Peptides against a protein of PDB entry 4LZF. Designs and how they scored, part 3

Target 1, 155 residues: chain A of PDB entry 4LZF
Amino acid sequence: GGRLVVFPNGTRKELSADGQTVKVMFFNGDVKHTMPDQRVIYYYAEAQTTHITYPDGMEVLQFPNNQTEKHFPDGRKEITFPDQTVKTLHPDGREESVLTDGTIIQLNPDGSKVIQFNTGQREIHTADFKRREYPDGTVKTVYSDGRQETQYPTG

## One batch from the design tools (peptide)

Design b1_p9_1_s2 (made by RFdiffusion4, then SolubleMPNN; from b1_p9_1 with R2M T7E)
Fold by OpenDDE base, seed 1:
Structure b1_p9_1_s2 (fold): chain B 155 residues (1-155), chain A 9 residues (1-9)
Amino acid sequence: as target 1 above (155 residues)
Amino acid sequence: SMLPEPEIP
């Protein structure tokens, strides 16, 4: 059978009969599960947060507000916010947010920004200009010096 | 930031 160790401080350690699962119930309410696949599930009772670590270096955080964070071994992070927006942070500094309406916002390491709206419009922000591209082919550019240019579709 | 685990006695 399994083994149960009860420590004087109230911490309890339960080992499965096969020895592949270990459950530690800490005196403060935290719980740590070591699984047969070597993933470790840690529950922080006070913070009501679950932290899962995988042997390949993957980490998953689940917060009480329904936010989830995935930390990939390559340094990439993926955050699912409570509103279901998904933000990806890349190791090179690039960030991408996908909104629930399908809008995509990209922040580039050079400070430029690209917004792909669900309407098909696209907005590009650089140090030199803001540019709005419309589905009909119209392009409006506002330059940093205040100059404005509109390019109309040919047709 | 990760919270520290309690010590196992």
Scores: peptide ipSAE 0.130, ipTM 0.805, DockQ to the pose 0.232; fails the geometry check
Fold by OpenDDE base, seed 2:
Structure b1_p9_1_s2 (fold): chain B 155 residues (1-155), chain A 9 residues (1-9)
Amino acid sequence: as target 1 above (155 residues)
Amino acid sequence: SMLPEPEIP
């Protein structure tokens, strides 16, 4: 059978019979599970947050507002917001948000921004201009100096 | 921020 250890401070430790699962119920309400696959599941009672750590360095945070964060070993982070928007932070500093309607927003390390709309339109923001690309091949550019340029599809 | 784990006695 398993073992139960009760400490004077109220912390309880449960060991499975095979020793592969360990559950610690801390006096403050926090819970730590060590699983056979070596993942560790932390539940923070006050924050109502779950933190899972994996042997490969992956971490998963689950917040009470339904936000989830994944921290990858390579430094990439993926945040799923309550509205189901997914934001990826890349190690190179690039950020990408995918909205529920399929719109993709890219923030580049140089400060430029690219929006790929679900309509097929694309908007590019740089220090020098804003550019809108249309599915028909039309391109409209507004430069920082106020100049405007329209390129029509070569048809 | 991750909260520190309580110490196991």
Scores: peptide ipSAE 0.126, ipTM 0.806, DockQ to the pose 0.251
Fold by OpenDDE base, seed 3:
Structure b1_p9_1_s2 (fold): chain B 155 residues (1-155), chain A 9 residues (1-9)
Amino acid sequence: as target 1 above (155 residues)
Amino acid sequence: SMLPEPEIP
Protein backbone atom coordinates (compact mmCIF):
# COMPACT_ATOMS: atom_id res chain seq x y z
CA GLY B 1 0.00 0.00 0.00
CA GLY B 2 0.83 3.68 -0.01
CA ARG B 3 2.61 5.50 2.77
CA LEU B 4 1.71 8.57 4.81
CA VAL B 5 4.40 10.48 6.63
CA VAL B 6 3.35 13.17 9.10
CA PHE B 7 6.04 15.61 10.13
CA PRO B 8 6.17 17.46 13.47
CA ASN B 9 5.39 20.80 11.77
CA GLY B 10 2.14 19.43 10.34
CA THR B 11 3.40 18.78 6.80
CA ARG B 12 2.12 15.54 5.33
CA LYS B 13 3.69 13.44 2.60
CA GLU B 14 1.70 10.80 0.74
CA LEU B 15 3.47 8.22 -1.38
CA SER B 16 1.71 5.93 -3.82
CA ALA B 17 2.34 2.21 -3.52
CA ASP B 18 4.49 2.27 -6.67
CA GLY B 19 6.33 5.41 -5.52
CA GLN B 20 5.52 7.20 -8.80
CA THR B 21 3.17 9.77 -7.26
CA VAL B 22 4.15 11.99 -4.36
CA LYS B 23 1.81 14.47 -2.71
CA VAL B 24 3.15 16.91 -0.16
CA MET B 25 0.64 18.93 1.83
CA PHE B 26 2.59 21.68 3.53
CA PHE B 27 1.63 23.14 6.89
CA ASN B 28 0.79 26.49 5.19
CA GLY B 29 -1.75 24.88 2.87
CA ASP B 30 0.49 24.64 -0.20
CA VAL B 31 0.39 21.38 -2.13
CA LYS B 32 3.06 19.80 -4.32
CA HIS B 33 2.35 16.87 -6.63
CA THR B 34 5.10 14.97 -8.39
CA MET B 35 3.51 12.90 -11.14
CA PRO B 36 4.62 9.74 -12.97
CA ASP B 37 5.11 11.80 -16.16
CA GLN B 38 7.62 13.95 -14.23
CA ARG B 39 5.48 17.07 -14.23
CA VAL B 40 5.38 18.95 -10.95
CA ILE B 41 2.17 20.65 -9.86
CA TYR B 42 2.53 23.25 -7.15
CA TYR B 43 -0.47 24.96 -5.59
CA TYR B 44 0.12 28.18 -3.66
CA ALA B 45 -2.68 28.34 -1.11
CA GLU B 46 -2.47 32.04 -0.25
CA ALA B 47 -2.34 33.15 -3.90
CA GLN B 48 -4.69 30.36 -5.01
CA THR B 49 -2.34 29.87 -7.97
CA THR B 50 -1.29 26.64 -9.64
CA HIS B 51 2.14 26.30 -11.24
CA ILE B 52 2.91 23.30 -13.42
CA THR B 53 6.43 22.56 -14.63
CA TYR B 54 7.16 20.02 -17.33
CA PRO B 55 10.37 18.10 -18.05
CA ASP B 56 10.78 19.86 -21.42
CA GLY B 57 10.87 23.27 -19.70
CA MET B 58 7.27 24.25 -20.35
CA GLU B 59 5.51 26.06 -17.53
CA VAL B 60 1.80 26.70 -16.95
CA LEU B 61 0.40 29.23 -14.49
CA GLN B 62 -3.27 29.19 -13.52
CA PHE B 63 -4.54 32.19 -11.59
CA PRO B 64 -7.70 32.43 -9.46
CA ASN B 65 -9.27 34.93 -11.91
CA ASN B 66 -9.20 32.21 -14.60
CA GLN B 67 -6.19 33.67 -16.41
CA THR B 68 -3.76 31.06 -17.75
CA GLU B 69 -0.18 31.67 -18.84
CA LYS B 70 1.91 29.20 -20.82
CA HIS B 71 5.66 29.67 -21.01
CA PHE B 72 7.15 27.66 -23.85
CA PRO B 73 10.76 26.42 -23.96
CA ASP B 74 11.42 28.59 -27.05
CA GLY B 75 10.64 31.76 -25.07
CA ARG B 76 7.13 32.25 -26.42
CA LYS B 77 4.39 33.14 -23.95
CA GLU B 78 0.69 32.52 -24.41
CA ILE B 79 -1.80 34.30 -22.15
CA THR B 80 -5.45 33.32 -22.03
CA PHE B 81 -7.28 36.18 -20.34
CA PRO B 82 -10.47 35.76 -18.28
CA ASP B 83 -12.49 37.02 -21.27
CA GLN B 84 -10.90 34.21 -23.35
CA THR B 85 -8.77 36.52 -25.48
CA VAL B 86 -5.54 34.73 -26.33
CA LYS B 87 -2.36 36.79 -26.56
CA THR B 88 0.89 35.35 -27.87
CA LEU B 89 4.19 37.10 -27.18
CA HIS B 90 7.01 36.00 -29.45
CA PRO B 91 10.73 36.21 -28.62
CA ASP B 92 11.28 38.61 -31.55
CA GLY B 93 8.88 41.12 -29.97
CA ARG B 94 5.87 40.35 -32.16
CA GLU B 95 2.54 40.13 -30.35
CA GLU B 96 -0.66 38.53 -31.59
CA SER B 97 -4.08 38.74 -29.97
CA VAL B 98 -7.02 36.60 -30.99
CA LEU B 99 -10.32 38.01 -29.77
CA THR B 100 -13.39 35.91 -29.06
CA ASP B 101 -15.12 37.31 -32.17
CA GLY B 102 -12.29 36.01 -34.38
CA THR B 103 -10.52 39.35 -34.85
CA ILE B 104 -6.73 39.03 -34.95
CA ILE B 105 -4.49 41.91 -33.89
CA GLN B 106 -0.79 41.79 -34.72
CA LEU B 107 1.74 44.19 -33.23
CA ASN B 108 5.09 44.15 -35.01
CA PRO B 109 8.49 45.06 -33.55
CA ASP B 110 8.76 48.03 -35.95
CA GLY B 111 5.61 49.53 -34.42
CA SER B 112 3.29 48.60 -37.27
CA LYS B 113 -0.09 47.09 -36.52
CA VAL B 114 -2.28 44.74 -38.53
CA ILE B 115 -5.90 44.00 -37.73
CA GLN B 116 -7.71 41.17 -39.44
CA PHE B 117 -11.38 41.77 -38.77
CA ASN B 118 -13.92 38.98 -38.59
CA THR B 119 -15.69 40.68 -41.54
CA GLY B 120 -12.77 39.92 -43.83
CA GLN B 121 -11.53 43.50 -43.80
CA ARG B 122 -7.90 44.14 -42.96
CA GLU B 123 -6.36 47.30 -41.56
CA ILE B 124 -2.65 48.12 -41.64
CA HIS B 125 -1.14 50.87 -39.52
CA THR B 126 2.36 52.21 -40.19
CA ALA B 127 4.20 55.41 -39.39
CA ASP B 128 3.27 56.71 -42.85
CA PHE B 129 -0.30 55.56 -43.39
CA LYS B 130 -3.42 53.72 -42.34
CA ARG B 131 -4.73 51.31 -44.95
CA ARG B 132 -8.03 49.47 -45.12
CA GLU B 133 -8.39 46.46 -47.38
CA TYR B 134 -11.89 45.30 -48.25
CA PRO B 135 -13.02 41.82 -49.31
CA ASP B 136 -13.97 43.10 -52.79
CA GLY B 137 -10.38 44.18 -53.42
CA THR B 138 -10.86 47.89 -52.72
CA VAL B 139 -8.01 49.46 -50.79
CA LYS B 140 -8.26 52.83 -49.04
CA THR B 141 -5.14 54.56 -47.76
CA VAL B 142 -4.91 57.63 -45.56
CA TYR B 143 -1.38 59.01 -45.51
CA SER B 144 0.19 60.96 -42.66
CA ASP B 145 0.19 64.13 -44.79
CA GLY B 146 -3.60 63.94 -45.11
CA ARG B 147 -3.67 62.61 -48.67
CA GLN B 148 -6.21 59.89 -49.35
CA GLU B 149 -6.04 57.26 -52.05
CA THR B 150 -8.56 54.67 -53.15
CA GLN B 151 -7.51 51.74 -55.29
CA TYR B 152 -10.33 49.90 -57.00
CA PRO B 153 -10.23 46.22 -57.90
CA THR B 154 -9.22 45.41 -61.46
CA GLY B 155 -11.62 43.44 -63.61
CA SER A 1 8.78 35.28 -9.46
CA MET A 2 8.10 31.83 -8.07
CA LEU A 3 7.32 31.65 -4.38
CA PRO A 4 9.74 29.52 -2.43
CA GLU A 5 8.58 26.10 -1.34
CA PRO A 6 8.49 25.40 2.38
CA GLU A 7 11.21 23.09 3.56
CA ILE A 8 10.34 19.52 4.35
CA PRO A 9 11.92 18.43 7.67
Scores: peptide ipSAE 0.130, ipTM 0.805, DockQ to the pose 0.276
Fold by OpenDDE base, seed 5:
Structure b1_p9_1_s2 (fold): chain B 155 residues (1-155), chain A 9 residues (1-9)
Amino acid sequence: as target 1 above (155 residues)
Amino acid sequence: SMLPEPEIP
């Protein structure tokens, strides 16, 4: 009960019997699926990229190198790199990368950076200083003027 | 990066 329409340019359109699924096979090899759940799946043949759009505004891009990008309705973006690092870009300009070893790198809109190492150490970068926090409670700070300070744990 | 869709006749 489905329908196939073949256009003069070579584009083909397949409609399911219930009309809820539409598949367009474009003349250039691209494919567009409109699904019953209102997802739209775009396949770009030349780029070998899949782009899924959801009715809530979510978008997912899947690249041939195994990179995946999620575009959230709130403007946040989440990139999963081929190495499985996950980078989140927030609408306010904040960025966060989570490495596979558990290291977290945060870039703040003010230009500051925080690295949370998998060892439990933290490194904080600001315009005024670079600070290393150690698991034992030791904190070392190098200020922009060259001054250094060490704060020792209480014990 | 969004790629344009071809037009349907």
Scores: peptide ipSAE 0.130, ipTM 0.808, DockQ to the pose 0.209

Design b1_p9_1_s3 (made by RFdiffusion4, then SolubleMPNN; from b1_p9_1, 3 letters changed)
Fold by OpenDDE base, seed 3:
Structure b1_p9_1_s3 (fold): chain B 155 residues (1-155), chain A 9 residues (1-9)
Amino acid sequence: as target 1 above (155 residues)
Amino acid sequence: GPLPEPEIP
C-alpha cells in the first residue's frame, strides 16, 4: 500500500502505492502535489494561491480574486482577469486584449494602437493620424495637423 | 514571483 510519514514539526507526506503521486501537507497549511505527469501543484495557504509548474517550463498561477496567469516557455504571458478579459503579452512587447464584448485591442511596440470593435469597425492610432474603418469600406482619417480625409467605398 | 515553500526535516 501507500506510505504516510509524519514529521515532528507536523508536516505530513503521503506516497501512493505506485510511487507516482506525492502529497506533502506542510505544518503551515501549504500543500504540494507531485503528479504522475510530473506537474507540481503548490498551494500557498496564507495567500490562497495555487502555482502549477510543468516539466516543459509552463507555469500557471491562480489567485484568490479569480485571476489566472499563464507563463509560457517562450516568454509569452496570458492573463485572465476577474472580469474575464484576456490579455496576452508577447516577448516582442506587443500586447493584445480580448474583452468580453468581443472587442480586441492591440498595442504595438512602436506605440501604435489598433482596436477591432464588436461592430466590425476598426480604429488605428499612430503618431500621424487616427483612422476609422467602417464595414461598408468607408475610411475616415484625422491627421495630426488637423486635416481630415474621408475615403468612400468603390465598387 | 512565487513564494518559497517551507523546509521539511
Scores: peptide ipSAE 0.091, ipTM 0.784, DockQ to the pose 0.257
Fold by OpenDDE base, seed 1:
Structure b1_p9_1_s3 (fold): chain B 155 residues (1-155), chain A 9 residues (1-9)
Amino acid sequence: as target 1 above (155 residues)
Amino acid sequence: GPLPEPEIP
């Protein structure tokens, strides 16, 4: 059968009969599950946050506001915000946000920014200019020196 | 980062 160890401070430790599952219920309300697949599920009672660690180094954080964070072994981080926006942070510093309406925002390590709007418009920000590209082929550029340029589609 | 876990007695 399983085992239950009760400590003087109120912490309880439950061991499954097969020894594959360990559940620790800490005196402060925290709970730690060690699973047969070697993932560890830790619940922080005060913060109401769940932290799952996998043997390959993957980590998952689940917050009470419905935010979820995935920390990949390669250093990539994926955040699903409460509004369901998904933001990916890459090890090289690149960030990509995908909004629920399909808009994609890319922040590049060099400081440039690209927005692909769900309307088909694209906006590009660099040190030298801010550029808006329209579906009809029109391109409007505002340069850092204040100059503005409009490029019209061929017609 | 995550908070530290309490010690097991």
Scores: peptide ipSAE 0.093, ipTM 0.784, DockQ to the pose 0.227
Fold by OpenDDE base, seed 2:
Structure b1_p9_1_s3 (fold): chain B 155 residues (1-155), chain A 9 residues (1-9)
Amino acid sequence: as target 1 above (155 residues)
Amino acid sequence: GPLPEPEIP
């Protein structure tokens, strides 16, 4: 069978019979699980936060407010907010937020922004203009100098 | 940053 070690400070260590699972229950209420697949699960009792680390470098954080963060080995981060918005932070600096209604907001490293609405409309923000593209092919542009232009569908 | 783990005796 497994074995239990109880330390003088109150920390407890449980080992499975095969040694593949280790559970440490720290005196402060924190818990550390080492699993057969080599993932390590940390539970921080005071913060009520779970931190999972994987052997490939993947990390997952689960916060008490229902926010979840995934840290990928390639440097990408994915944050699921309590409202279920999903924000992806790419290694190149690009950010993408997907709202629950299907709207996608992209922030580019150069400061430009693209909003793809669930209606099929698209809005592009640059240093020089704001542009709205409509499903029928109409494009409206407001330039930084105040000039406006409407382009009508041609095909 | 990440939270520190308590020491195991």
Scores: peptide ipSAE 0.090, ipTM 0.779, DockQ to the pose 0.221
Fold by OpenDDE base, seed 5:
Structure b1_p9_1_s3 (fold): chain B 155 residues (1-155), chain A 9 residues (1-9)
Amino acid sequence: as target 1 above (155 residues)
Amino acid sequence: GPLPEPEIP
């Protein structure tokens, strides 16, 4: 059978019969599960947060507000917000948010921003201009100096 | 960062 160890401080350690699963119930209410697949599941009682670590370096955080964060071994982070927006932070500093309506917002390391609207419109923000691209091929640019340009589709 | 893990005696 399994083994239960009870420590003087109230911490309890349960060992499965096969020794592949270890459950530690800490005196503070935290719980640590070491699983046969080598993932470790931490539950922090006070924060009500679950933290899963995988042997490949992947980490998953689950917060009580229903936010989930994935930390990839390559340094990328993916945050799923309670509203189901997914934000990806790339190691190079690029950020991408995908909204539930299909809108994609990209923040580039150079400070530029690209919004791909669910309507098919795209807006590009740079230090020099804001540009709106329309599905019909029209492109409107507002430059930092106040100049405006409209490019019309060839039809 | 991650939350600290309590010590096992």
Scores: peptide ipSAE 0.093, ipTM 0.786, DockQ to the pose 0.229

Design b1_p9_1_s4 (made by RFdiffusion4, then SolubleMPNN; from b1_p9_1, 3 letters changed)
Fold by OpenDDE base, seed 2:
Structure b1_p9_1_s4 (fold): chain B 155 residues (1-155), chain A 9 residues (1-9)
Amino acid sequence: as target 1 above (155 residues)
Amino acid sequence: PPLPEPEIP
């Protein structure tokens, strides 16, 4: 059978019969689970936050507002916001947000921005211009100096 | 900020 250890401070430790699962219920309401797959699950009672650590270095945070953060071993982070927008932060500084309507927003380390609209239009923002690309092949560019160009589809 | 680890007795 399993074992239950009760500490003087009120903390309880439950061990499975095989010793592969350990549950610590802290006196403050926090809970720590060590699982057979070696993942560790921390529940912070006051913050109502779950923190999972994996043997490969993956970390998952689950917040009470329904936000979830995944921290990958390569330094990438993936944030799922309460509105279900997914933001990926890459180690090179690039950020990508996928909105629920299918719009993709890319922020590049150089400060440029690319928006891929669900309509098939694309907008590129740089220090030098804003450019709108249309599904028909039309491209409109507004340069920082106020010049405007329209390129029509090659027909 | 990172959450503090639970205190172990």
Scores: peptide ipSAE 0.039, ipTM 0.732, DockQ to the pose 0.172
Fold by OpenDDE base, seed 1:
Structure b1_p9_1_s4 (fold): chain B 155 residues (1-155), chain A 9 residues (1-9)
Amino acid sequence: as target 1 above (155 residues)
Amino acid sequence: PPLPEPEIP
């Protein structure tokens, strides 16, 4: 059968009969599960946060506000916010947010920004200009010096 | 938010 160890401080350690699962119930209410696949599930009782670590270095955080974070071994992070916006942070500094309405916001390491609106409009921000592209082919550019230019569709 | 440190038996 399984084994149960009870520590003087109230912490309890339960081992499965096969020895592949270990459950530690800490005196403060924290719970640690070590699974057969070597993932570790840690529940922080006070913070109501779950932290899962995988043997490949993947980590998953689940917060009480319904935010979920995935930390990939390559350094990439994927955050699902409570509103279901998904933000990806890349190791090179690039960030991408996908909103629930389908809008995509990209922040580039050079400081440039691209917004792809769900309407089909696109906005590009650089050090030199802000440009709005419209579905009809119209492009409006506001340059950093205040100059404005409109390119009209042809045809 | 930051994670607390795990407790030790």
Scores: peptide ipSAE 0.036, ipTM 0.716, DockQ to the pose 0.138
Fold by OpenDDE base, seed 4:
Structure b1_p9_1_s4 (fold): chain B 155 residues (1-155), chain A 9 residues (1-9)
Amino acid sequence: as target 1 above (155 residues)
Amino acid sequence: PPLPEPEIP
């Protein structure tokens, strides 16, 4: 069977029979699970936050406000906000937010912004222009100088 | 270990 060790400070350690699962219940209410797959699940009682570390360097944070953060070994971060928006931060500085309605917002390192609307429209923001692309192939550009241009799919 | 600060939206 498993083993239970109770420490003088009130910390408890539960060991599975095979020793592959270890649960430490700290005196402060924190809980640490070491799993057979070598992931470590740490629950911070005061913060009500769960931190999972994987042997490949992946980390997952679960906050009491229902925010979840995934920290990938490649340096990418994926944040699921309480509203279920998913924001991905790429190592190159690019950010992508996927809204619950399917809208995708991309922020590029050069400062440009791309919005892919759930309607199939796309809007591109650069230092020089804002451009709206329509599903029919029409493209409207508003330049920073106020000039406007419309490109038609047949032209 | 200290908790990392959550990202701000």
Scores: peptide ipSAE 0.034, ipTM 0.667, DockQ to the pose 0.076
Fold by OpenDDE base, seed 3:
Structure b1_p9_1_s4 (fold): chain B 155 residues (1-155), chain A 9 residues (1-9)
Amino acid sequence: as target 1 above (155 residues)
Amino acid sequence: PPLPEPEIP
């Protein structure tokens, strides 16, 4: 069978019969699980936050407000906000947000911004212009000097 | 900020 160790400070350690699962219940309410797949699960009682570490270096944080953060070994971070928006931060400084309505917002390291709307329209923001691309092939550009240009689809 | 480690038994 399994084993239960009770420490003088009130901390409890439960070991499975096979020794592959270890649960430590700390006197302050924190919990540490060591799993057969070698992931380690920390629960911080005061913060009500779960922190999972994986052998490959991946980390997952789960916050009480339903926000989840994934930290990938390559340095990428993926944040799922309480509203279910997913934001990806890339090591090169590029950011991408996917909204619940399907809109995609890309922020580039050069300061440019691209919005892919759920309607099929696309908007590009640079230092020099704002450009709107329409599904029919029409492109409208407003330049920083106030000039406007419309390009109509060919054919 | 990083969370503190659980208390060691």
Scores: peptide ipSAE 0.037, ipTM 0.724, DockQ to the pose 0.177

Design b1_p9_2 (made by RFdiffusion4)
Fold by OpenDDE base, seed 2:
Structure b1_p9_2 (fold): chain B 155 residues (1-155), chain A 9 residues (1-9)
Amino acid sequence: as target 1 above (155 residues)
Amino acid sequence: PEGPAPLPR
């Protein structure tokens, strides 16, 4: 059978019969599960937050507002917001947000921004211009000096 | 015994 250890401070430790699962119920209400796959599931009672740590270095945070954060071993972070928008932060500084409507917003390390609309239009923001690309091949550019240029599709 | 972990930053 398993074992239950009750400590004087109120912390309780449950060990499975096979020793592969350990559950620690801390005096503050936190709960720590060590699973057979060595995944550690930590529940912060006060914050109502779950923190999962994997042996490969992956970490998953689940917040009470339904936000989830994944921290990858390579330094990438993926945030799923309550509205189901997914934002990825890359180690190189690039950020990408995928909205529920299919819009993709990319923030590049050089400060440029690219929006890929669900309509097939794309908008590029740089220090020098804002450019809108249309599915028909039309491209409209507004330069920082106020000049505007329209490039019409060939055909 | 082991203590509770600090809150994730």
Scores: peptide ipSAE 0.194, ipTM 0.855, DockQ to the pose 0.133
Fold by OpenDDE base, seed 5:
Structure b1_p9_2 (fold): chain B 155 residues (1-155), chain A 9 residues (1-9)
Amino acid sequence: as target 1 above (155 residues)
Amino acid sequence: PEGPAPLPR
């Protein structure tokens, strides 16, 4: 069978019969599970937050507000917000948000911004211009100097 | 025995 160790400070440690699962219930209410697949599931009782660490370096944080954060070994972070928006932070500084309606917002390291609307329109923001691309091929650009240009589709 | 872990940053 398994084994239960009760420490004087109130911490309890449960070991499975096969020794592959270890559950530590700390005196403060935190719980740490070491699983056969070597992932560690840590529950912070006061914060009501779950932190999962994987052998490959992946980390997952689950917050009580239903937000989830994934920290990838390559340095990328993926945040799923309570509204189910997914924001990805890339190591190069690029950020991408995917909204529930399918809209994609990209923030580039150079400061430019691209919005891909669910309508098929795309808006590009740079230091020099704001550009709107339409599904029919029309492109409207407003330049920083106030000049405006419309490029009409071919057809 | 081991103690609780601090919250991650």
Scores: peptide ipSAE 0.199, ipTM 0.854, DockQ to the pose 0.131
Fold by OpenDDE base, seed 1:
Structure b1_p9_2 (fold): chain B 155 residues (1-155), chain A 9 residues (1-9)
Amino acid sequence: as target 1 above (155 residues)
Amino acid sequence: PEGPAPLPR
């Protein structure tokens, strides 16, 4: 009950019997699926990349190297790299990377950086200092003027 | 007919 339209340029259009699914196979090998839920799945043949767009503005890109990018309607972007690191870019400029070992790297709009290591150590970078916090409560700070300070745990 | 889309940025 569906329909197939073949155009002179080689593009083909398949319509489902219920009219809810449309598949366009372009002359260059690209494929566009319009689904019943109104999401559009576009496959770029040469780049081997899939681009999914949702009615709410969500977009998903799937690259041939196994990288996935999610573009949220609020402007947030989430990248899953081939090594499974997940990087989130926030609209305010903040970035957060979560490594597979549990390490979290945060880049703040003011230029500061916070690394939360899987060992429980934390490293803070600011314009004024670089600070390492240890699980036992020891804190080592190297200030921009070259001064170094160690704060020992109470005990 | 419609043409293929350009690659997204």
Scores: peptide ipSAE 0.193, ipTM 0.854, DockQ to the pose 0.126
Fold by OpenDDE base, seed 4:
Structure b1_p9_2 (fold): chain B 155 residues (1-155), chain A 9 residues (1-9)
Amino acid sequence: as target 1 above (155 residues)
Amino acid sequence: PEGPAPLPR
């Protein structure tokens, strides 16, 4: 069967019979699980935070406020906020937020912003204009100088 | 024995 090792400092180590699962309960209350799939689940007792590391380099942090952060091997970071908004930070500096209503907000490295509304409308913000694209193909542009232009769908 | 890990930054 499994075995339990109790160390003089109060740390306890539980090993499964096959040795594929290891649970270390540290003297400070932290818990470390090494799983058969080689992921490591570390629970920080004081911070009430869970940190999962995967063999491929992915990491997941779960905070007591229900925020979750995923750190992908490609450098992408995905944050699920307590309100369930999901924000993705890309290695190129692009940021995308998906709101619970389906709205997508994209912040581009060049400073431009794109909002994809749940209605199908899209709004593009640049240094030079704000542009609203409608599902029917109509495009309304308000330029920084106050000029406005409406482009109608072809058809 | 193994000690607790420091908090991730």
Scores: peptide ipSAE 0.195, ipTM 0.855, DockQ to the pose 0.140

Design b1_p9_2_s1 (made by RFdiffusion4, then SolubleMPNN; from b1_p9_2, 3 letters changed)
Fold by OpenDDE base, seed 5:
Structure b1_p9_2_s1 (fold): chain B 155 residues (1-155), chain A 9 residues (1-9)
Amino acid sequence: as target 1 above (155 residues)
Amino acid sequence: SEGPAPQPP
């Protein structure tokens, strides 16, 4: 059968009969589960945070406010906020936020920003200009020097 | 041995 080990420091270790599941209940209230699929689920009692580590290097953090963070082996991080906004941080420094309404906000390593609105409009921010692209093909640009340009659709 | 210790946060 399974085994229960109780240590002098108050930590308890439960082993399944097959040895595939190990549960450690630490004296501070933390809990560590080693699962048959080799993932490790660590629960921080004080922070009420769950940290899952996978054998491929994936890590998942679950916070008490319902925020979830995924740390991918390639260095990418994906944060799901309590409002269900998903923010992806890429290793190259690019950041992408997908809002619940479908709006996508991209922050590029060069400092430029692109917003793809759920309306089909796109807004591009650079050091030199702010540009709005409309679904009909109209493009409005406001340059940093105050100039404004409108390009009308063809046809 | 007193047993395993928690990991740092």
Scores: peptide ipSAE 0.151, ipTM 0.845, DockQ to the pose 0.358
Fold by OpenDDE base, seed 2:
Structure b1_p9_2_s1 (fold): chain B 155 residues (1-155), chain A 9 residues (1-9)
Amino acid sequence: as target 1 above (155 residues)
Amino acid sequence: SEGPAPQPP
């Protein structure tokens, strides 16, 4: 069968009969599970936060406000906010947010910003201009010097 | 041994 070890500091360690699962209940209320697949699930009692580490280097954080963060081995991070917005931070510095309505917001390392609206409109922000692209092919550009230009669709 | 200690957050 399994076994329970109780330490002098109040920490307890439970081992499954097969030895594949280990549960450590720390004196401060934290809990550490080592699973057969070698993932480690650590629960921080005070913060009410769960931290899962995988053998490939993947990490998952689950916060009490229902926010989830995934830390990928390649350095990418994916944050799911309580409102279910998903933000991806790429190793190259690019950030992408997908809103619940389907709007996509991209922040580029050069400081440019692209918003793909759920209406099919697209807005591009650069150092030199702000541009709105419409589904009909109309493009409106406001340049940094105040000049405005409209390109009308053909046909 | 007093046993394992919690890890820092």
Scores: peptide ipSAE 0.151, ipTM 0.846, DockQ to the pose 0.358
Fold by OpenDDE base, seed 1:
Structure b1_p9_2_s1 (fold): chain B 155 residues (1-155), chain A 9 residues (1-9)
Amino acid sequence: as target 1 above (155 residues)
Amino acid sequence: SEGPAPQPP
């Protein structure tokens, strides 16, 4: 018992029998779905992009290149790139990327960078030094002045 | 009415 409304401009509106689902097919090819859970799914035909908005303020963008972006109500953004790298942008300016091999790259607001390799090694970049930490406890530091230091684990 | 219009990107 649904119904279809056709407007003079060519836009079509389809309503489900229960009235809980509404599909608008715009004259430009865009499509808007309003779902029972109150999410709105908007498809931009020209850009081939889907934009989902949730009642809590969550937004999801799906791009034709297989990139997905999640915009959280707290201001955090999560981008899943076509290569399946996941990048999280925090409101404080911190960025974290998780690569498919498990490597984690953190960019901090102070300009420092931390790489946690899947091998267990960690690399820290600051204005003053680059430091590599090894699973055995060895630490190698290269300072901005060219000085190098190796700290060996104690048995 | 002519009906709803698409939203801008």
Scores: peptide ipSAE 0.154, ipTM 0.846, DockQ to the pose 0.350
Fold by OpenDDE base, seed 3:
Structure b1_p9_2_s1 (fold): chain B 155 residues (1-155), chain A 9 residues (1-9)
Amino acid sequence: as target 1 above (155 residues)
Amino acid sequence: SEGPAPQPP
């Protein structure tokens, strides 16, 4: 059968009959679950925050405002904000945000910015120009020196 | 013993 251990400080430890699940209920209200798949789920009672650690090094943080952060073993981070925007931070310094309307915003390590609009238009920002690409193949470029160029689609 | 203590936030 399972076991219950009650410590002098008020902490309680429950062990399953198979020994694969352990639940610790700390005197401060925190709860720690060790699962059969070796993931550890820690709940911070005061902060109302859940921290999950996986054997492969993956970590997941869940905050009371409905924000979720995933920390991948390769150094990548994925943040889901309360408004459901998803931001990915890559180890090379590249950042990508996916908005709820389908717009994708990319910030590159060289300082360039790319916006892919839900309309099929694409905007590229560099030190030298701003460029708008249209679904029909038209491309409009405004250069830093004030020059403007329009490239019309072929066909 | 006193028993396990919670981990810091």
Scores: peptide ipSAE 0.152, ipTM 0.846, DockQ to the pose 0.379

